# Peptides against a protein of PDB entry 6GMG, part 214

Target 1, 331 residues: chain A of PDB entry 6GMG
Amino acid sequence: DSDDRVTPPAEPLDRMPDPYRPSYGRAETVVNNYIRKWQQVYSHRDGRKQQMTEEQREWLSYGCVGVTWVNSGQYPTNRLAFASFDEDRFKNELKNGRPRSGETRAEFEGRVAKESFDEEKGFQRAREVASVMNRALENAHDESAYLDNLKKELANGNDALRNEDARSPFYSALRNTPSFKERNGGNHDPSRMKAVIYSKHFWSGQDRSSSADKRKYGDPDAFRPAPGTGLVDMSRDRNIPRSPTSPGEGFVNFDYGWFGAQTEADADKTVWTHGNHYHAPNGSLGAMHVYESKFRNWSEGYSDFDRGAYVITFIPKSWNTAPDKVKQGWP

## One batch from the design tools (peptide; made by RFdiffusion4, then SolubleMPNN)

Design b2_p16_7_s3 (from b2_p16_7, 13 letters changed)
Fold by OpenDDE base, seed 5:
Structure b2_p16_7_s3 (fold): chain B 331 residues (1-331), chain A 16 residues (1-16)
Amino acid sequence: as target 1 above (331 residues)
Amino acid sequence: DFETAYQSQLDRFNSL
């Protein structure tokens, strides 16, 4: 399906973007114009604008994941993921609710499970943890110091994450970040790194050994956050899309949204950057478009997905791909 | 260590 993917051409470093277009509360533009904006706003390394490299343009060309890829500096591994699930709501709805007209039991359970996730609380948890990590990173000049700081921060907040295994994604995330080890990145200095957030939408019913109903309508028990920590075991996420429920129906396997490290306290005012599909200007899909969406637009998701996770990774502080404030659109 | 293998991708049209 991606055989007609094309790497967007280079844009001159000083070329200004064309105005974005409004699209259902989002700001939309073609990928090349996003590259122009990216070079003006997000490309800075040590305060100096950079032309998006061919490699970065290639990453970007992969669509929604490409936006997160180019801004985080690595292909998403999704290991440190958070969500919020209302178990009481789920149980109550299952007990007291009933399938809608024409809705099967499996459809009902899948829907109820989907509705029991709270995207805003999931996002909030990720931001909370990212803040803790950022405090732990501060003035830590080796990984040991970072980990010690992190444990202290967690203990002070009586956070259940303090009980995670030392080998857990939570504690290993920094050392497993390529840019942390890069000379022009973190250079193995935690204090040169900062935590950033992106989100992934995906389908719960990915277990091929499970029932067809779960693959079609969702697996109510899959990808729930652990109590207390909010951690989601993403090991079973294999980028398998929802199974079609009717002939000719097809679903996308995932969506990625880049948040970075915005400091906007109001979740509804945060901006999420994502792409519609891989760049295929000469193909049936057409050129890739990039969207800058408010949280409500992002978190709404699509019928393709019944799970949302908020993932923490790290980038060097010298990068400007995750500024404190993101302005929607252009100018 | 960090993941070096990329997952299979099916990123089609997901815009409104």
Scores: peptide ipSAE 0.028, ipTM 0.719, DockQ to the pose 0.111
Fold by OpenDDE base, seed 4:
Structure b2_p16_7_s3 (fold): chain B 331 residues (1-331), chain A 16 residues (1-16)
Amino acid sequence: as target 1 above (331 residues)
Amino acid sequence: DFETAYQSQLDRFNSL
């Protein structure tokens, strides 16, 4: 039960982490040890280490979303989300493929839709857009200058995002970022901010008015990216889990993975940080563990989810929660 | 309309 959640205790600022444990190609550790690593590596504000505050430890204790929360500085809103969907593959497989033995038509269609998403291309689209935004942020000292720069960059690249409404999440994302407005953050200066990326896994079949089959096996038409932009309408994501297909079966609501602003060009070599569950050291679930996974491990996901989105938000450049290079594990 | 709400996270052990 979520009532068993506990905030991890404070760790001394200078305490070094214990070695991480290898697990299925990942580096894994208990949340307390991640806090130690975080303080040594990611905590820096203006180049100075900071102890993780009680508030930050509380955010972290929520599990996978907690990792993204503590590093981005805000609870994920998921409004600026990207994905890639191969429409031709989807249509071809539906036309020429057939259900597997024992697979219903609804299961088949849901599976084909899931498999028609390209996680790598979705991630690359988000990185492309983040790069454009970072160029627009550079030397922009007010929001108007940022928006002008952004429009120019999009025009130069002939990017379909230039046609988005001025009130869209794409153009409003910076002004809606709390750390942009903070005196010790952006201080309303776009040039003090940078774009960062995280990923969310979730279930497509969330519409309670749809068929039971869609809720059980996925809605093939839900949460597809818009052509040209790659934007996913996340307005209908209400964190509703997949419906059970058999008695006793249960699914979780979502998973979050933190990427930040790594500069590694090879997607397969990028590191994604995520948690297994909320911290319940005295409960049945046990202590929260943090995983640092390569992209392959992250993008594989779980049967609980049939959608993945790559989301852009912003943090101050003075924060070190999104460094250029992330080292997997410890030491 | 899109709503932001605090939700409980994964309640299972991720073993992959």
Scores: peptide ipSAE 0.031, ipTM 0.730, DockQ to the pose 0.131; fails the geometry check
Fold by OpenDDE base, seed 2:
Structure b2_p16_7_s3 (fold): chain B 331 residues (1-331), chain A 16 residues (1-16)
Amino acid sequence: as target 1 above (331 residues)
Amino acid sequence: DFETAYQSQLDRFNSL
């Protein structure tokens, strides 16, 4: 019950983090200690570290989404999302494969669909697009210049995104970013902004009008990327969890992982920051923990989810929530 | 296992 959520207390600005704990290739710590790390490493505005504000601590307290929230500066809208889906693999497996022993047809189809997504290619696509956007931002001092730069970059690369509508999430993402409009943020100057990436794991079978089987085992046709662009229509994502397949079974609604703007070329070496649940130190769930995972650990996901999207948003360059290099754990 | 233990710790209602 979200009623047990507590905002973590303020941490002194100069308090150093305690060492993170290793956990199956991840680095783990309690939320209060993450705040300490965040203040030392990620809090910088215009080169000056800052204490995490009460508002930011409140955002963070919401769990996995809170990590992305505090670092991106806004609650995730998930509009500019990318994925990669192997249609040929999917069709072939459906045609030539068969359900496992004890597996229903719906379960088989859902599993095959899940396995037809390529998390690494989805992530790479998002990074590619973010790079294009960053080039378009570099010398653009108004939105019009930014958009013109984008179109030119896309044309040069023969990218299918060039055919997107002007109102598409791709072209509207910057203007719809609150920090872009803030005086101490972008101040309506695209060149002050940079593209950043986070990931969302969620369930495909969210349509209440669909079959129970789709809600239990996934909707094979839902949340597929558009060919050429890799864009995923996230409009139908209502944060509805997977339906139980057995009595007493329950699933969570989503997971979020923060990547930011790491420049590490090897995807497997990138670090993803995420939380387990809302902060409830006096409740049944306990204190919130923050995990810093390698891509392999993040992209593996959980049985709760059959979709992974990689989302682009923007933050001011003056923020240090998305540094070029992220070190796993502490020190 | 780790996965099961971790999944059990995830918040079912993280959204605002």
Scores: peptide ipSAE 0.026, ipTM 0.710, DockQ to the pose 0.110
Fold by OpenDDE base, seed 1:
Structure b2_p16_7_s3 (fold): chain B 331 residues (1-331), chain A 16 residues (1-16)
Amino acid sequence: as target 1 above (331 residues)
Amino acid sequence: DFETAYQSQLDRFNSL
């Protein structure tokens, strides 16, 4: 029950983390120990370590979304999302494939659609766009300069994003970032900000006016990226979980993974940080655990979800929540 | 926040 959520206590600033434990190829620890690591590694503002504030600890306590929340500085809005979908594969499998034994037509179509998304290509697209944005930010001292730089960069790369409307999430993302406007953040100076990435897993069949089959097995047409840009319209994502297909079955509404701004070129070597559930040390769910997973572990997802999106937001360069290199576990 | 409060039962996967 959400009523069992507890804010983790403060950890001394100089307390070192206990060793993480391996868990199926990833590093795992309890939330209190993650706070210790966070203070040693990620808490730095202008090069100075900070104790995680009560507000930040409260954000973190919400589970997987809490990890992204505390590191990005805001609750995820998911407006600037990217994915990759292989239309030819989808059409070919629908035409030439057949349902598995015991699989309904709707289940087959949902599965084929899910399998037609390429998580790695989606991630690479987001990284590409983030790089373009970072170049546009570098010497821009007001929003107008940033937008002009961005348009020029896109034109030079012949990127379809150059055709997006000025009010598109792509162009409005920076101005809508609270930390951009904060005195100790960007202070309205784009050159003080950098693009960062997180990922969301969610269910496609969220339309309550659609068929029950779509809610149970997925909507093959929902949350596809736009051709050329890779942008996903996330406006219909309402955090609605997959509908049960059998009595007693239940699904989770979403999962979030924090990547930040790692420079590792090999996607398989990138580290994704996420949580299991809200912190309930005295409840049935127990204490929150934090996981640092490789891309393979993250991108596999769960049967609860048939969509993955890679989202761009911004943080101040003075924050160390998105370093160039992330080390998995401790020590 | 309603959106954050609804995260539940994720432990069955992540606790493995």
Scores: peptide ipSAE 0.030, ipTM 0.726, DockQ to the pose 0.261; fails the geometry check

Design b2_p16_7_s4 (from b2_p16_7, 13 letters changed)
Fold by OpenDDE base, seed 2:
Structure b2_p16_7_s4 (fold): chain B 331 residues (1-331), chain A 16 residues (1-16)
Amino acid sequence: as target 1 above (331 residues)
Amino acid sequence: SIEQSIQDQRARHASL
């Protein structure tokens, strides 16, 4: 019951975290201890540590999305999302493959579609685009200069994103970022901002007008990236969970993982921060836990989800919520 | 399991 959600209490700014615990190849801790780590490592504004505010603690209390929320400074809008899909693999497997024993045709098609996504390539595409955006931001002191720089970079790379409409989330993302407009944020100066990445796992079969089979086993045609750009239309993502396939089965609506702006070239060494559920220390769910996972652990996802997207947003360079290097766990 | 723990994420959106 969402009514059991509690905002974690304030942690003293000087309180050091307790050691994280290994859990399924991840580093795990309770949310209160993550707040302590966050204050020591990620809280810095203009080089000064900050206590996590009540508002930020409230955001964090929402679970996996809360981790992305507190670090990005806004609730995820998911407008600028990327993925990679192997269309040839999908077509070939559908044509030549067969359902497993006991697998329905719809289940087979849903599984084949899920398996046709490449999480690593999707992540790499997002990183590539974020790098282009960061180059465009670096010396741009107004939005017009930023957009001109983007167009130039894209033209030089012969990137299909150059053909996107001016109203596309790709070009409008910066102007639609609240922290860009804030006096203590970007102050309308693109050069004060940087691109950051988070990931969302979700269910493809969200169309209530579709077949029950699509809702149970996935919609093979939903949330595919556009060819060339890798952009995913997220407009149909309504945070609807997978439909139960058996009595008593239940699925979660989404999972969010925070990457930020790590510079580690090896995807497998990157760290993804996420939460298990909303904070309910006195409820049936218990206290929220925060996980720091390597890419392998993050990208594996759960049976609840058959789609992954890698989303670009922006934060002020003065924030330390997206450092170049993230260390897993504590110490 | 971690999978069981994330089942409660649906309630995250409902509380928004």
Scores: peptide ipSAE 0.033, ipTM 0.730, DockQ to the pose 0.124; fails the geometry check
Fold by OpenDDE base, seed 3:
Structure b2_p16_7_s4 (fold): chain B 331 residues (1-331), chain A 16 residues (1-16)
Amino acid sequence: as target 1 above (331 residues)
Amino acid sequence: SIEQSIQDQRARHASL
């Protein structure tokens, strides 16, 4: 029961982590040990280590979303999301492909749609946009200057994002970031902020008014990126899990993976940090575990999900929750 | 497996 969630206890600031354990090509540890690593590596504010606060430990205790929450400083809003979808591949496969033995038409269409998303290209698009935003932030001391810089950068690159409405999530993302307005954060100075990336896996078939088949096997038309921009309208994502296809089957509502601002150019070498479930050490679920996965392991996802989005948000440059290099595991 | 360990966070999310 969700009532079994427990906030992990405080860890001494100087306590070193125990070694992580290998698990299916990932590095794995219990949440308490991740807190120790976080304090040693990611906790720095203005170059000083910080003990993870009770509030931050509470955020972390919520599982996969908790990892993104504690590192981004806010609960994910998922408003500025990117993906890549191969429309030609989708159309061609639907036209020329055939359902597998025992596969229904709805299952076939859902599968083909899922397979038409390119996680690597989606991630690359988010990184490209984050880079543009970071250039726009660098010497901008007010929001107006940032927006002007952003428009100029987009124009120079002939990017379709230049045509987005001023109220779009793309242009409003910075002003809607709590840490941007905080005195000890951005203090309304864009040059004190940087763009960061996380990923969300979720189910496409969330529309209750749609067919049962779409809820069970996916909605092929849902959560596609807009052509040219790569933007995904996430407004219809209500954290509704996949509907069971058989009695007793259950699916998870979402998964979140934290990337931050790694500079590794090879996507396959990037590290994604995520959790398995909320922390329930005395409950049936047990203690929360934190995983550090390579991109391939992250992007594979689970059968629970048929969509992956790469989301941009912002954190203060003074935070070390999104370093240029992330080392997998410990030591 | 990691898949078996992932659990639904909907109830907690709704309370946030």
Scores: peptide ipSAE 0.031, ipTM 0.733, DockQ to the pose 0.110; fails the geometry check
Fold by OpenDDE base, seed 4:
Structure b2_p16_7_s4 (fold): chain B 331 residues (1-331), chain A 16 residues (1-16)
Amino acid sequence: as target 1 above (331 residues)
Amino acid sequence: SIEQSIQDQRARHASL
């Protein structure tokens, strides 16, 4: 029951983390220990360590989304989502492929659609766009300058995003970021902000008006990126989990992984931080654990999800929640 | 919703 969620207690600012433990190729620790690491490594505002506030600890306690929430400073809105879908692969596999033994047509189509997404290319697209945005931010001291820079950058790259509407999430994202408007954040100065990335895993078959098969096995046509831009329309993502395919089966609604602004060029070496579930130390779920996974481990996802999106948001440069390098585990 | 996020993290634990 959601009623079992507990806010982790405060950790002393100078308390060092205990060592993380390896778990399935990941570095794992309990949430309280992550708070200790966070305070030592990620808590810095204007170069000064800070104790994680009660509010931040409360956000963190929500599990995987909490990790992204505490590091981004806001609950994920998922408006600037990118993915890569191989349409040719999809069509060819549908045409030439066959359902596996015991696999229904709907299950086959759902699987083929899932497999037609390229997580690495989706991530690279988001990184590319984030890089463009960061260049546009660098010397822009007002939103108009940022937008002008952004349009110029996109034009120079012949990027289809240049054709997006001015009211699109792509152009409005910065102004809609609370930390951009905060005096101790961006203070309405784009040059004080940087683009950051997180990822969301979710289920495609969320349309309640669709067939039961789509809800069980995925909607092959849902949440595809727009050609050229790579933008995913996330408006239909209502955090509805996959429908059970058998009695007693249950699925989770989403997973979130925090990447931030790592500069590691090799995607496989990037670190993704995520949580397993909400913090319920006295409940059946137990204490929340935080994982730091390599991209391979993150991008593999779970059977609960058939879509992955890579989302861009913004944080103040004065925050250290998105450093250039992330070290997996502790020490 | 935030509330929904709380409820749905249960199934993931079983999948880990």
Scores: peptide ipSAE 0.042, ipTM 0.773, DockQ to the pose 0.510; fails the geometry check
Fold by OpenDDE base, seed 5:
Parts: C-alpha cells; structure tokens; sequence
Structure b2_p16_7_s4 (fold): chain B 331 residues (1-331), chain A 16 residues (1-16)
C-alpha cells in the first residue's frame, strides 16, 4: 500500500490556488492545490515567499502527518503532549452507568473512558502552556535564560509543571528542536522561536500484552494526563491502530491536525489543517486531500480513535507556517 | 517500515 505513495510535483511560486470546496463544514482541496495555497500564505521565510521544496513536498505526501510535518519542520515526536480527563465523570459513570443493549462490559468501559476526555479543555491547556512558553522565549537569548524565565512563569502561576524534572520533555523540548539550532532558524536564540500546537488522534489499546478487549474497545487506563500538569506519557504510542471487532473492519493508525499559533480566543473558530491519507494519485487511495476544519469538526475525530492529545513544539518566528490568523479555504 | 508507520492506512473523507 505504501508503495503507491507519490511526491506531488512542484507548483509555480506565483500560481494561485483554485477555490476550495465546502465539505461538511470543512474546506477541502487536493494536495497540489494546498501546495499552491501554502506557497502563497504559509511559505514565507523572513517575509519572503518560498516555493515548497522537493523535501517538503515529500513530507507532505505522507497525509495527515505530512501536513504537520511540513509546517512544523520536523516529523512529530509527540513528546510534549497535553490532554484533559474527567476522573470524577469516569468513576461515576462506571459506578452508576450500565452497558447499552448489546454492549459488552469492555466496550462500555472503553466508551466511558473516551467520553471522559475533554478535547476542548485539553486544547486550552496546551494553549495555556504555549503562552507561558512564549513569554519565557520572548527575551531569552540563550537556553539558560529561557529555562529560568519558564520556571519563574510557572512559579508565578503556581503551575504543577514547575515540578517536572529538568530532563523532562517539557524542559528539553526546545533544545531538542532541530530548527532551534539551525542558522536560518533559531540559531540557538530562544527569542527567535515560538511555541506551536498540533493535535494527534490515536488508539489507546496498543499494548500487545493486554487483553484483546482492550485492543478492540480501548484501554480505559492508557494515555491519561497526569493530574495538575495535564501531561500525557506518549512513550507507549507506537502508531498501532484499533483492532478490528468484525471481519473486514479496519482502522487508521492516527490522525494529525495542525493548529500552529492562532490567536483566536474562541476555540470553536480556530482552524485545523489535516490530510486524509498519503498521496497515491495512481493508486487505489487516490490523490491526497487536505482539509481545513473548525475545531468542532476536528475534535469530533473518528471511531478509529479514542484519544486526543495536543502537542507543543517550536518553530522559528521567521516561518509563516503558524500565523496568528488562519482563513479557512480559498479565496 | 518507517513509511508504513507514518502513513494513514485507510482512505478517509471529511464525512466519515
């Protein structure tokens, strides 16, 4: 199946996009047309429009993850991930709720766990943390200054993240960002970087040593955020899809949505950019399509997934892949 | 392979 993947051809730098089409509250287009939009809107380095390179087009061709990859500048590591889980709701529903007609206990528990996650609160937590990080970055000209600023900000807010280990993904995320070290990127200057957000949807039941029921219906205890911090340990996420519950059923391994650094205060008005599958114009899957979805459409997810995480990474401020305002579709 | 691990394994539409 992966053998059918093709790198989209280059698009002329000045070629304008064709109009996007509406698709169930989303704006949708073919990947080649997204490249045209990307070149017009998001390609800028130091204010100068750029043609999407062959390497970037290659990254993009991988589908939903490709959208996040090309815009973040690196393959997602998902190390600095946030979510929100309502433990009281979970416990209450397990205690007082009951399986639906025909629903097994494992299905019930998996569903209740899924429903106990709050995508909006998870997103808000990530935005809160990104804001703190951006303040810490603003006037820091070395990593030490950034870390000191970050600790001060967290202390002022009485944030539990202040207790994280110095080697945690939270404190190490910047230094582990390739673009931070690049001459044309951060050049080791934190003040040249900004925090950005993307989201990953994935399946909780990935443990091969667990029960078949957990792999089919979800692991209620997996990938929960730590209390106080909201951090999710993503180390056990191996891109393993949900196990089929019936013959012929198949599930997707993950979904990625790019948010960047939009300043829209209303979560429901934020735009999330994602792809449907890898680009296979001559294969059974067909050409890759790119969607620009409002948060409602993004956060709804699919039955393929029972977890959503909101991940923070960094890009150079000189990149325009994460503008403060994103317009849905074209024109 | 790395390619298999980073690809969407199913065709999807916005309505699905």
Amino acid sequence: as target 1 above (331 residues)
Amino acid sequence: SIEQSIQDQRARHASL
Scores: peptide ipSAE 0.037, ipTM 0.766, DockQ to the pose 0.292; fails the geometry check

